Peptides against a protein of PDB entry 6IDX. Designs and how they scored, part 48

Target 1, 380 residues: chain A of PDB entry 6IDX
Amino acid sequence: KELAKLSADVTFATEFINMDGIIVLTRLVESGTKLLSHYSEMLAFTLTAFLELMDHGIVSWDMVSITFIKQIAGYVSQPMVDVSILQRSLAILESMVLNSQSLYQKIAEEITVGQLISHLQVSNQEIQTYAIALINALFLKAPEDKRQDMANAFAQKHLRSIILNHVIRGNRPIKTEMAHQLYVLQVLTFNLLEERMMTKMDPNDQAQRDIIFELRRIAFDAESDPSNAPGSGTEKRKAMYTKDYKMLGFTNHINPAMDFTQTPPGMLALDNMLYLAKVHQDTYIRIVLENSSREDKHECPFGRSAIELTKMLCEILQVGELPNEGRNDYHPMFFTHDRAFEELFGICIQLLNKTWKEMRATAEDFNKVMQVVREQITRA

## One batch from the design tools (peptide; made by RFdiffusion4, then SolubleMPNN)

Design b1_p11_4_s1 (from b1_p11_4, 5 letters changed)
Fold by OpenDDE base, seed 4:
Structure b1_p11_4_s1 (fold): chain B 380 residues (1-380), chain A 11 residues (1-11)
Amino acid sequence: as target 1 above (380 residues)
Amino acid sequence: SKRRRRMMAAL
């Protein structure tokens, strides 16, 4: 207990470390010897002292043994551990993951996100906060090949449902630290959109062009009687498609693929449009047809609007930015759906289309409409 | 917090 208090002092820490004091503390954990009177209290103070000593940055985290890691991971993975030990063990694992890629690899082998989810299913918000903080550390330090697996674990209805039901909809006010960890988890999840946001469409990629064609098909061929004879010459088809792409509101109605060559938002805008067209087909068709049938120059250009809205949402959500220490603003919506970004896009594109009508906007008012929509989204 | 500082130092 006294050691744990003194370990916060840098002068004491330096001298204690010079006396191999950290090695003694690690060996106490490694031994696992439950034979000591007051073992749990002694262990809790040992882990406190260890963490306080390591927080001075004098000793590398890589000094810890695999046996030590297994013991700490064991305290997190076992269902019946003292809360005081569990809290410190989660904090130690978080620090190990954050400070050493080699320790991250070892820890990622010893613990699963599924085991950490069990610590979210408790009434103790401190334990929940430490568990999410460790999930965030694992997510942040995951190599790119495993980062999508961590995202998939968050996209798993289970983790989202547990966070939603046990944390967000819990009977207790969310503390600032929990709100921060939820914000961090949200930011790390949105940063997976960065690749698609920065991916340019290749206008020569047939599979990507087929997506644009599918957008056209969903909007216009769903109402067209199959009796439209396949025999209209290739030029009439090209001219028809150019008209359809104009009605879809693409800037380049000759080659809509060119509208997706700018990054941001690149292919992410096309992903959002395709999601809307497939999952919310009636909403998509309505938005397109309401504007394609207008002759009054008050047409809302869907394609252009979808691209600029996707870019705006990426800016608002700070896609590609690292989490800020001072922020605690999380969006509960991102815990309600697995495709929450695309669902947000689907809400915001309807808001944009409504705002365009209310403003009686023309193509010249486009930037004004986007500014009003930005204000509406950021105030919601 | 001390925790947030550890995270930010690892960013």
Scores: peptide ipSAE 0.201, ipTM 0.890, DockQ to the pose 0.821
Fold by OpenDDE base, seed 3:
Structure b1_p11_4_s1 (fold): chain B 380 residues (1-380), chain A 11 residues (1-11)
Amino acid sequence: as target 1 above (380 residues)
Amino acid sequence: SKRRRRMMAAL
């Protein structure tokens, strides 16, 4: 207890470290010797002293043994551990993950997201905050290939549902630290969109062009049996497609692929359009056909609007930016949907289409409509 | 917090 208190002082910490004091503390944890009276209390103070000493940055986190890691991971994985030990163990693991890539690898092998999810189902907000902080640390330090797997684990309706039901909709005020961890989790998840946001469409890639053809098909051929053999006139078809792409509101109605060569938002805009067309087909068809049947210059160009809206959403959500220490603003919608960005796009494109109609906008008013829509989104 | 500082130092 006194050691845990004194370990917060840098002078004491320096002297204690020079006496190999940290090594003694690590060996106490490694031994796992439950034979001592008040073992749980002693262990809680040992872990506190260890954290306070390591927080001075005098000793590398790489000094810890695999046995130490396994003991700490064991305290997180066991269902019947004292809350005081669990809290400190989560904080130690977070610090290990953040400070060492080699420790990250070892911890990622010893701990599952499922074990951390169990610590979200408790009434203790401090435990929940530590568990989310460790999830965020693991997510941040994951190699790029594994970040998508962690996002898929987050996209597991289970983790989102548990955060939503036990944290956000809990019968208690969300503390600033929890709000920050929810914000961080949101930022780290939206940063996975950066790759698609920065991916240019290749106008010569037929597979990418086939996605644009699918958007056209869903909008205009939805009632047409796909069995109608594509009519023999290749040139008449190209001219027909140019008309369809104009009705879809692409800027380049001759070659819509060119509209997706700008980054941001690149291919991410096409992903959003395709999601809308497949998941919210009635909404997509309505938006397209309502504007394609107009001849009054008040047509809302869907393709252009979808691209610029995707770009705007990326700017609002700060896609590709690292989490800010001072921020604690999170969107509850992020926890309600697996495809939260695409669902947000689907809401915002309807808002844009409505705002366009209300303003009686023309193509010349496009930037004014986008400004009004930005203000509406940022105030919601 | 001490935690936020640790996270930001690791960014």
Scores: peptide ipSAE 0.204, ipTM 0.890, DockQ to the pose 0.831; fails the geometry check
Fold by OpenDDE base, seed 1:
Formats: C-alpha cells, structure tokens, sequence
Structure b1_p11_4_s1 (fold): chain B 380 residues (1-380), chain A 11 residues (1-11)
C-alpha cells in the first residue's frame, strides 16, 4: 500500500527502479502464488505500484515477460476476479498495447474482444470504461490487415448492442472518461472509411459504372423489369442517359464517373448513394423525382449534393484524423445502426433537400445551402 | 488524465 502510494513520486520511482524494484513486482505477478495471506489485496497493490512506476516512462514496457502478460491476461479472462485486480489488469494491458507493438502482438493472441465484451455487461462504469479503452488501444495499434478484422468485430451487432444497452442507455449518467472512450471508438471506426474516401473512381471500370447505371435504374426504371439488359448503346440511348444523369444532379451529365474522381470523398459518396438507393429506396426515389420534375431552376442537384455532403460529413466526423485527448463528443446514432455513416448520410441528405426547398435555392446558392446544412448538422 | 496522456503518447 505504501509502495503503491510512493510509486507516484518520480524521485522515489527512480530510486526504486534503480534497486530493481520493478523486477521484484513483476516476479510477484509471474509466480501466481495464491498461497499468500491477503493475496488479492497484495496483488492489487502490486499492480498499482507497477503501473504507477511504469507511468514515469523510466523503464520500457518491453521488459515484461510473456509469463507476466499471461498472468495479467488471465486476470481479465478469468471469471470472479476481484474488481480491483480487474481494473488494474485492464489498465496494464491498455498501457502495454499502447507503448509496445511487441506487447500488442502478444496480448492480441491472449485476449479476444469477446472476453472484453463481458466486462461491458456490468453495472460498474469504471470497468466498462477500462474495457472500452483496452478495445480502443487494440484497435489503434492493430496493423492495417487486423484493423479491418477488428472493425468487423465492431460491426458485429453484439459489441455495438452491448455498448448501446449497457453503457449509453444505462441508468447512470455517462462520465466524462466514458464519453471520451466512446468518442475514441467512434473516431477509430469512422477512420475505416478513409480508404473509400481516398479511393478515386476509375471511369473505365465497368463494375463502378454499373453502380451509376443502377442508381439511374432505381430512380427512373423502378417499375420496368430488370430484363432490359443495357443493349447496344445507340446514340439515342446515350442522349437519354445524359438527360437522366442531369436529372440525378450529376455535374458531369455525360460521364458521371468523373464526379467521383475527386478525393475526398471519392468512392465513399457512391457507396452512400447506393446504400440510400437500396436500403431507403422510397426516400431515394422521392428525392430524385421531386427535383427531376422541377422546371423552375430550384431543383436540388442530388448527385452533386450527395458528393459534397459526404465530403462535409467526413470533415465534421474528422475521418482520417487521430482522436483528440480533449474531446468527449460522440454520436449515439453510431451505436444504433450497423452502417451508421450511411444512415447519417441518409438523414442529412433529406435535411439538405428540405433546406434547399426552404431557402428556394438555385445552383448559385449551393455553397450557402451547404453552409446552413453544416450548421444544422453540427448543432444536432 | 494519466490514461489519456498514455493514449496520446502512443498516437
């Protein structure tokens, strides 16, 4: 107990470390010897002292043995561990993951996100906070190939539903530290959109062009049997498609693929449009047809609006940016849907279309509408 | 917090 308190002092820490004191603490953990009187209390103080000593940054985290890692991981994975030991073990694992890529690899082999989810299903918000921060640390330090696997584990309805039901919709106010960890989780998850945001459309890729054709088909041919394969494009048919792409509100009516060559938002805008068209078909058709039937120059250009809105949402959500220490703002909507970004886009595109109508906007007012919509989104 | 400082040092 006294050691754990004194270990917060840098002068004491320096002297204790010089006496191999950390090595003694690590060996106590490594021994796993439950035969000691007051084992749980002793272990909790040992882990506290170890963490406070290591927090001075005097000793590299790489000094810890695989046996130590396995013991700490064991305290997180075992049922009925003392809450005080569990809290410290989660904090140690978080610190190991954050400070050493070698330790990250070893910990990622010993602990699953599924085991950490069990620590979210508790009434203790501190345990929940420690569990989410270890998840965030693992996500942050995952190599790019493993980051998608973790993303898929987050997209697993289970973690999202557990956070929503046990943390966000819990009977207790969310503390600032939990709000920060939820913010971090949101940032790390939205950063997976960066690849698509930075992917340029290839105007020569037929599969990507077929998505634009599908957007046209859903908007204008929804009652026509899909059996009308895009037969040989007569000039008359090309001219018809140019009119349809104008009605869809693309900037390039001849080759809409060119509108998706700008990054950001690249292909992410096309993904959002396709999601809206398939998942919210009635909303998509309504937005397109309401504007395609206007002859008064007050038509809202859907294609242009969807691209610029996707870009704006990426800017608002800071897609590709690292999480900030000072921020605690998270969107509860992120935890309600599997495809929360696309659902947010679907809400915001309706807001944009409404705001365009209310302002009686023309194409010249486009930037003013986008500014008003930005203010509306950032106040919500 | 000490925790946030650990995270920021790892970014």
Amino acid sequence: as target 1 above (380 residues)
Amino acid sequence: SKRRRRMMAAL
Scores: peptide ipSAE 0.196, ipTM 0.889, DockQ to the pose 0.843
Fold by OpenDDE base, seed 2:
Structure b1_p11_4_s1 (fold): chain B 380 residues (1-380), chain A 11 residues (1-11)
Amino acid sequence: as target 1 above (380 residues)
Amino acid sequence: SKRRRRMMAAL
């Protein structure tokens, strides 16, 4: 107890570390010897002292043994561990993951996200906060190939549902530290959109062109059996598609794929448009047809609007940016839906279309409409 | 917090 208190002092910590005191603490954890009276209390103070000593940055985290890692991971995976030991063990694992890629690899083998979910189902917000922080540390330090797997684990309805029901909708106010960890988790999840946001469309790729053709088909041919494509000459068909791409509000009516060559938002805008067209088909068709029937120059260009809105949403959500220490703003909506970004896009594109009508906008007002929509989204 | 400082030092 006294050691744990004194370990917060840098002068004491320096002297104690110079006496190999930290090695003695690691060996106490490694031994696992439950034979002592008050073992749980002694262990809780040992882990506190260890963490406070390591927080001075005098000793590398790489000094810890695999036996030490397994003992700490054991305290997190066992169902009947003292709350004080569990809390410190989660904090030690978080620190190991953050400070050493070698320790990250070892910890990622010993602990599953499923085990951490059990620590979210408790009434103790401090344990919940430490569990989310360890998830965030694992997510942040994961290699790019494994980040998508962790994202898929977060996209699992289970983790999101548990966070929503046991953390966000819990009977207790969200503390600033929990709000920060929810913000970090949100940022790390949105950073998975960065690849698609930075992917340029190839205007010569037929498979990518077929997606744009599918957007046209859903908007204009939704009732037409694909069997009745009249075999009329290739030139009349090209001229017809140019008209349809104009009605869809693409900037390049001849080759709409050119509108997706700018990064950001690249292919992410096309993903959002296709999601809207397939999942919210009635909303998509309504927006397209309401603007395609206008001859008064007050048509809202859907294709251009969808691209610029996707870019704006990426800017608002700071897609591709690292988590900021000072921020604690998380959106509960992103914990309610599997495809929360695409659903947000679907809400915001309707807001944009409404705002365009209310402003009686023309193509010259496009940037003004986008600014008003930005203010509406950021105030909501 | 000490914890936030630890996370940010690892970014």
Scores: peptide ipSAE 0.190, ipTM 0.887, DockQ to the pose 0.751

Design b1_p11_4_s2 (from b1_p11_4, 6 letters changed)
Fold by OpenDDE base, seed 3:
Formats: sequence, C-alpha cells, structure tokens
Structure b1_p11_4_s2 (fold): chain B 380 residues (1-380), chain A 11 residues (1-11)
Amino acid sequence: as target 1 above (380 residues)
Amino acid sequence: SRRRRLQMQAL
C-alpha cells in the first residue's frame, strides 16, 4: 500500500527502478502464489505500484514476460476475480496494447472481445470504462485485416446492444471518461469507411457501372414488367439512360461514374446510395421520382446531393482522423445499428430534400442548401 | 496517465 503511494513520485520511482524493484513486482505477479492470507489485497497494491512505476516512462513495457501477460490476461478472462484486481488488470492490458505492438500480438492471443463484453454487463462504470478502453486499444493497434474482423465483431448486435443497454441506457449518468471511450469507439468504427471514401470509381469497370445501373433500375424499372425490355436499338437505350441519369441528378448524366472519381467521398457515396435504394427502397424511389417529375428549376439533384452529403458526413464525423483526447461527443444512434453511417445518410438525405423544398432552391443555391443542412446536422 | 491515478485513488 505504501509502495503503491510512493510509486507515484518520480524520485522514488527512479530509485526503486534502479534497485530492480519493478522486477520484484513482476515476479510477484508471475509466481501466482495464493498461499498468503491477504493475497488479493497484496496483489491489488502490487498491480497499482507496477502501473504507477510504468507511468513514469522510465522502463519499456517490453520488459514484461509472457508469464506476466498470461497472469494479467487470466485475471480478465476468469470469472469471479476481485473487482480491484480486474480493474488494474484491464488498465495494465490497455497500457501494454497502446505502448507495444509486440505486446498487442501476445494479448490478442490470450483474450477475446467476448470476454471483454462480459465486463460491460456489470453495474460498475469504472470496469465498463476500462473494458471499452481495452477494446479501443485492441481496435486501434489491430492490423488492417484484423480491424475489419473486429469491426464485424463490433457490428455484432451483441456488443452494440450491451453498450446501448448497460452503458448508454444505464441507470447512471455517463462520466466524462466513459463518454470519451464511447467517442473513441465511434471514431475507430467510422475510420473503417476511409478505404471506401478514398476509393475512386473506375469509369471503365463494368461491375462498378452495374451498381449505377442498379440505382437506375430500382428508381425507374421497379414497376415495369420485365417483358417490356425495350427491344429498340443500342443507341436509343443509351439516350434513354442518359435521360434517366439526368433525372437521378448526376452531374455527369452521360457517364455518372465520373461523379464518383472524386475522393473523398469516392465509392462510399455509391455504397450509401445503393444501401438507401435496397434497404429503404420506398424512400429512395419517392425522393428520385418527386424530383424527376419537376419541370420547374427547383428539382433537387439526388446524385449530386448524395455525393456531397456523403462528403459532408465524412467531414463532420472526421473519417480517417485519429480520436482526439479532448472530445467526448458520442452519438447513441451509432450503437443502435450495424450500418449506422448508411442509416445516418438515409436520414440526412431526407433532411436535405426537405430543406431544398423549404428554401425553394435551384441548382445555384446548392452550396447554400448544403451549408444549412450542415448546421442542422451538427446541432442535432 | 492522470486518468489512471484518479481511478486508482477512488479504490
């Protein structure tokens, strides 16, 4: 207990480390000797002293043995561990993951996200906070291939449901630290969109063009009997599609693929449009047809609007940026759905279409409408 | 970090 308190002092820590004191503490953890009458209390103070000593940055985290890692991971993975030991063990693992890629690899083999999820189901917000902090550390340090797997594990309705029901909708006010960890988790989840946001459409790729054609089909052919496939020549079909792409509100209505060559938002805008068209088909068709039937200069260009809205949402959510330590703004909606970004897009595109009508906007007002929509989204 | 110290002092 006294050692744990003194270890917060840099002068004491320096002298204690010079005496190999930290090695003695690690060996106490490694030994696992439960034979002492006050083992749990002694272990809790040992882990406290270890953390305070390591927080001075005098000793590398890479000094820890695999036996030490396994003992600490054991305190997180085993049921019925003392809460004081569990909390310190989560904090140690978080530190190890954040400070060393080699320790990340070892820890990722010893613990599962499923084990960490069990620590979210408790009433202790401090345990919940450290569990999310460790999840965030693992997510941040994961190689790109494993980040998508972790995201799919976060997209597991189970983790999101548990965070939503036991953390966000819990009977206790969210503390600043928990709000920060929820913000971090949100940012790390949206950073998975960066690849698609920075992917340019290839106008020559037929498979990518078939997605744009599917948007046209859903908007204009959904009620047409497949028997009325226009048997008229290839040129009349191309001219017909150019008209349809104009009605869809693409800037390049001759070759809509060119509108997706700008990054950001690249292919992510097309993903959002396709999601809207497939999951919210009635909403998509309504927005497109309502603007396609207008002969007045007040048509809302859906294709252009969807692209610029996707870009705006990426800017608002800071997609591709690292989490900022000063930010605690998390959106509970992002814990309700696996496709939360696409659902947000679907809400915001309806807001944009409404705002366009209310403003009686023309194509010249486009940037002004987008600015008003930005202000509406950022105040919500 | 300062955050860890605050959580350890509350125990």
Scores: peptide ipSAE 0.024, ipTM 0.733, DockQ to the pose 0.070
Fold by OpenDDE base, seed 2:
Structure b1_p11_4_s2 (fold): chain B 380 residues (1-380), chain A 11 residues (1-11)
Amino acid sequence: as target 1 above (380 residues)
Amino acid sequence: SRRRRLQMQAL
């Protein structure tokens, strides 16, 4: 107890470390010996002293043994552990993951995100905060190839639902530290969109062109009997598609793929458009057909609007930016749906189409409409 | 916090 208090002092810490004091503390954890009276209290103070000592940055985290890691991971995976031990064990694992890639690899083998979800279901906000922070540390230190697997675990309806119901909708105010960890988790989740946002469409890729053709098909052929394939002329078919791509509001009516060569938002805009067309088909068809039937120059160009809206949403959400230490602003809405970005796009494209009509906008007003829509989104 | 600084240094 007194050691744990004194370990916060740098002078005491330096002398204690010089006396191999940290090695003694690690061996106490490694022994796992529950036979001592007041073992849980002694262990809680041992883990506190260890954290405070390691905090001074005098000793490398790589000094810890695999047995130590397994004991600490054991305290996090076992359901009947004292809350005081659990809290310190989560903090130690987080610090190990953040300070060493070699420790990250060992910890990622011993602990799953699924085990950490159980610590989100408790009434203790400190335990919940430490669990989310360890999740964030694992996400930050994951190799690029494993980040998507971590992301898929976050996109899991279970983790999202648990965070929403037990953390965000909890019967208590969210403390600044929890708000920061939720912000970090959200930033890391949005940064998975960066790959698609920075992917240029290849105008020569047939599979990518077939997605644009599918957008056309859903808008104009969804009610047409497949027997009314317009007649055999290849030239008539090319001229027909140019008209349809104009009605869809693409800037390049000949090759709409050229509109997706600019990054940001690249292919992410096409992903949003395809999601809207497949999941919200009636809304998509309504927006396209309402603007395609106008001859008054007040048509809202859907294709151009969808691209610029996707770019704007990426700017508002700061997609591709690293988390900032000073920020604690998270959006609870992103915990309500598994495809929350695409759903937000679907809401915002309807808002844009409405705002365009209300303003009686023309193509010359496009940037002015986008500014009004930006203000509406950022105030909501 | 020290914890936040460690997270930011891990970026």
Scores: peptide ipSAE 0.346, ipTM 0.928, DockQ to the pose 0.942; fails the geometry check
Fold by OpenDDE base, seed 4:
Structure b1_p11_4_s2 (fold): chain B 380 residues (1-380), chain A 11 residues (1-11)
Amino acid sequence: as target 1 above (380 residues)
Amino acid sequence: SRRRRLQMQAL
């Protein structure tokens, strides 16, 4: 207990470390010797002292043995561990993951996100916070191939549902540290959109052009089987499609693929449009047809609006940026749906269409509408 | 972090 308190002092820590004091503490954990009176209390103070000593940055985290890692991971994976030991063990694992890629690899073999989710189903917000912090650390340090798997674990209805029900909708106020960890988790999840945001459409890729054609089909030919595209009238078809792409509000009516060559938002805008058209088909058709039937210059250009809205949402959500330690602004909505970004887009595109009508906007007012919509989204 | 130290000292 006294050691744990003194270990917060850098002068004491330096001298204690010079005396191999950390090695003694690690060996106490490695031994697992439950025969000592007050073992749990002693272990909790040992882990506290270890953390405080290591937090000075004097000793490399790589000094820890695999036996030590397994013991600490064991305290996190076991269902009946003292809360004080569990909290410190989560904090140690987080620090190991953040400070050493070698330790990340070892820890990722010893623990699962599923085990960490169990620590979210508790009333103790500190345990919940450290569990999310460790998930975030694992997510941040995962190689790109495993980040998608962890994102799929966050996209796992279970983690989001547990966070939503046990943290966000809990009967307790969210503390600043929990709000920060929820923000971090949100940012790390949205950073998976960066690849699509930075992917340019290839105007020569037929499969990508077929998506744009599918957007046209859903809007204007909803009763027509895609198999019955009548063959031979190529020029009249191109002229017809140019009209349809104008009605869809693309900037390039001849080749809408050119509108997706700018990054950001690249292909991510097309993904959002396709999601809206397939999942919220009635909303999509309504938005397109309400504007395509106008001849008063007050048409909201859906295609252009969808692209610029996707870009705006990426800017608001800081897609591609690292989490900021000073931020704690998380959005509860992102824990309610698997495809929360696309659902947000679907809400915001309706807001944009409404705002456009209310402002009686023309194409010249486009940037003003986008500014008003940005203010509406950022205040919500 | 310095914040976590303060929380561990309060337990």
Scores: peptide ipSAE 0.024, ipTM 0.726, DockQ to the pose 0.073
Fold by OpenDDE base, seed 5:
Structure b1_p11_4_s2 (fold): chain B 380 residues (1-380), chain A 11 residues (1-11)
Amino acid sequence: as target 1 above (380 residues)
Amino acid sequence: SRRRRLQMQAL
């Protein structure tokens, strides 16, 4: 207990480390010897002292043994561990993951996100906070392939559901520490959109062009069987498609693929448009047809609006930016749906279309409408 | 982290 308190002092920490004191603490953990009277209390103070000592940055985290890692991971993976030990163990693992890529690899072999989710199903918000903090650390330090796997895993749907039900909708006020970890998790989750946001459309890729054609089909030919794959489109069919792409509000009516060559938002805008068209088909068709029938120059250009809205949402959500330690602003809606970004896009595109009508906007007012919509989204 | 120090002193 006294050692744990003194270890917060840098002068004491320096001298204690110079005396190999930290090695003694690591060996106490490694031994796993439950034979000591008050073992749990002693261990909790040992882990506290170890954390306080390591927080000075005098000793590299790479000094820890695999046996030490396994013991700490054991305290996190085993049921019915003392809350005091569990909290410190989560904190140690988080620090290991954040400070060393080699320790990340070892820890990722010893623990799963599924095991950490169990620590979210408790009433202790401190345990919940450290569990999310460790999940965030693992997510941040994961290689690209593993980050995508973490994102696609049923574990992430389950994680979101558990966070929503046990943390956000809990009968307790969210502390600033928890709010920060929820913010971090959101930032890391939305950073998975960065690849698509930075992917340029290839105007020569037929599969990507077929998506744009599918947007046209859904809007204008919804009653026609998809079996009429447009064979060799006669010049009259090409002219028809150019008209349809104009009615869809693409900037390049001849080759709408060119509108997706700019990054950001690249292909992510096309993904959002396709999601809207498939999942919210009635909303999509309504937005497109209401504007396509207008001859008064007050048509809202859906294609252009969808692209610029996607870009704006990426800017608002800071897609591709690292989490800031000073921020704690999180959006509960992002825990309610698996495709939360696309659902947000679907809400915001309706807001944009409404705002465009209310402003009686023309194509010249486009940037003003987008500015008003930005203010509306950021105040919500 | 600075925040951890404050919580450990409250135990």
Scores: peptide ipSAE 0.024, ipTM 0.725, DockQ to the pose 0.066

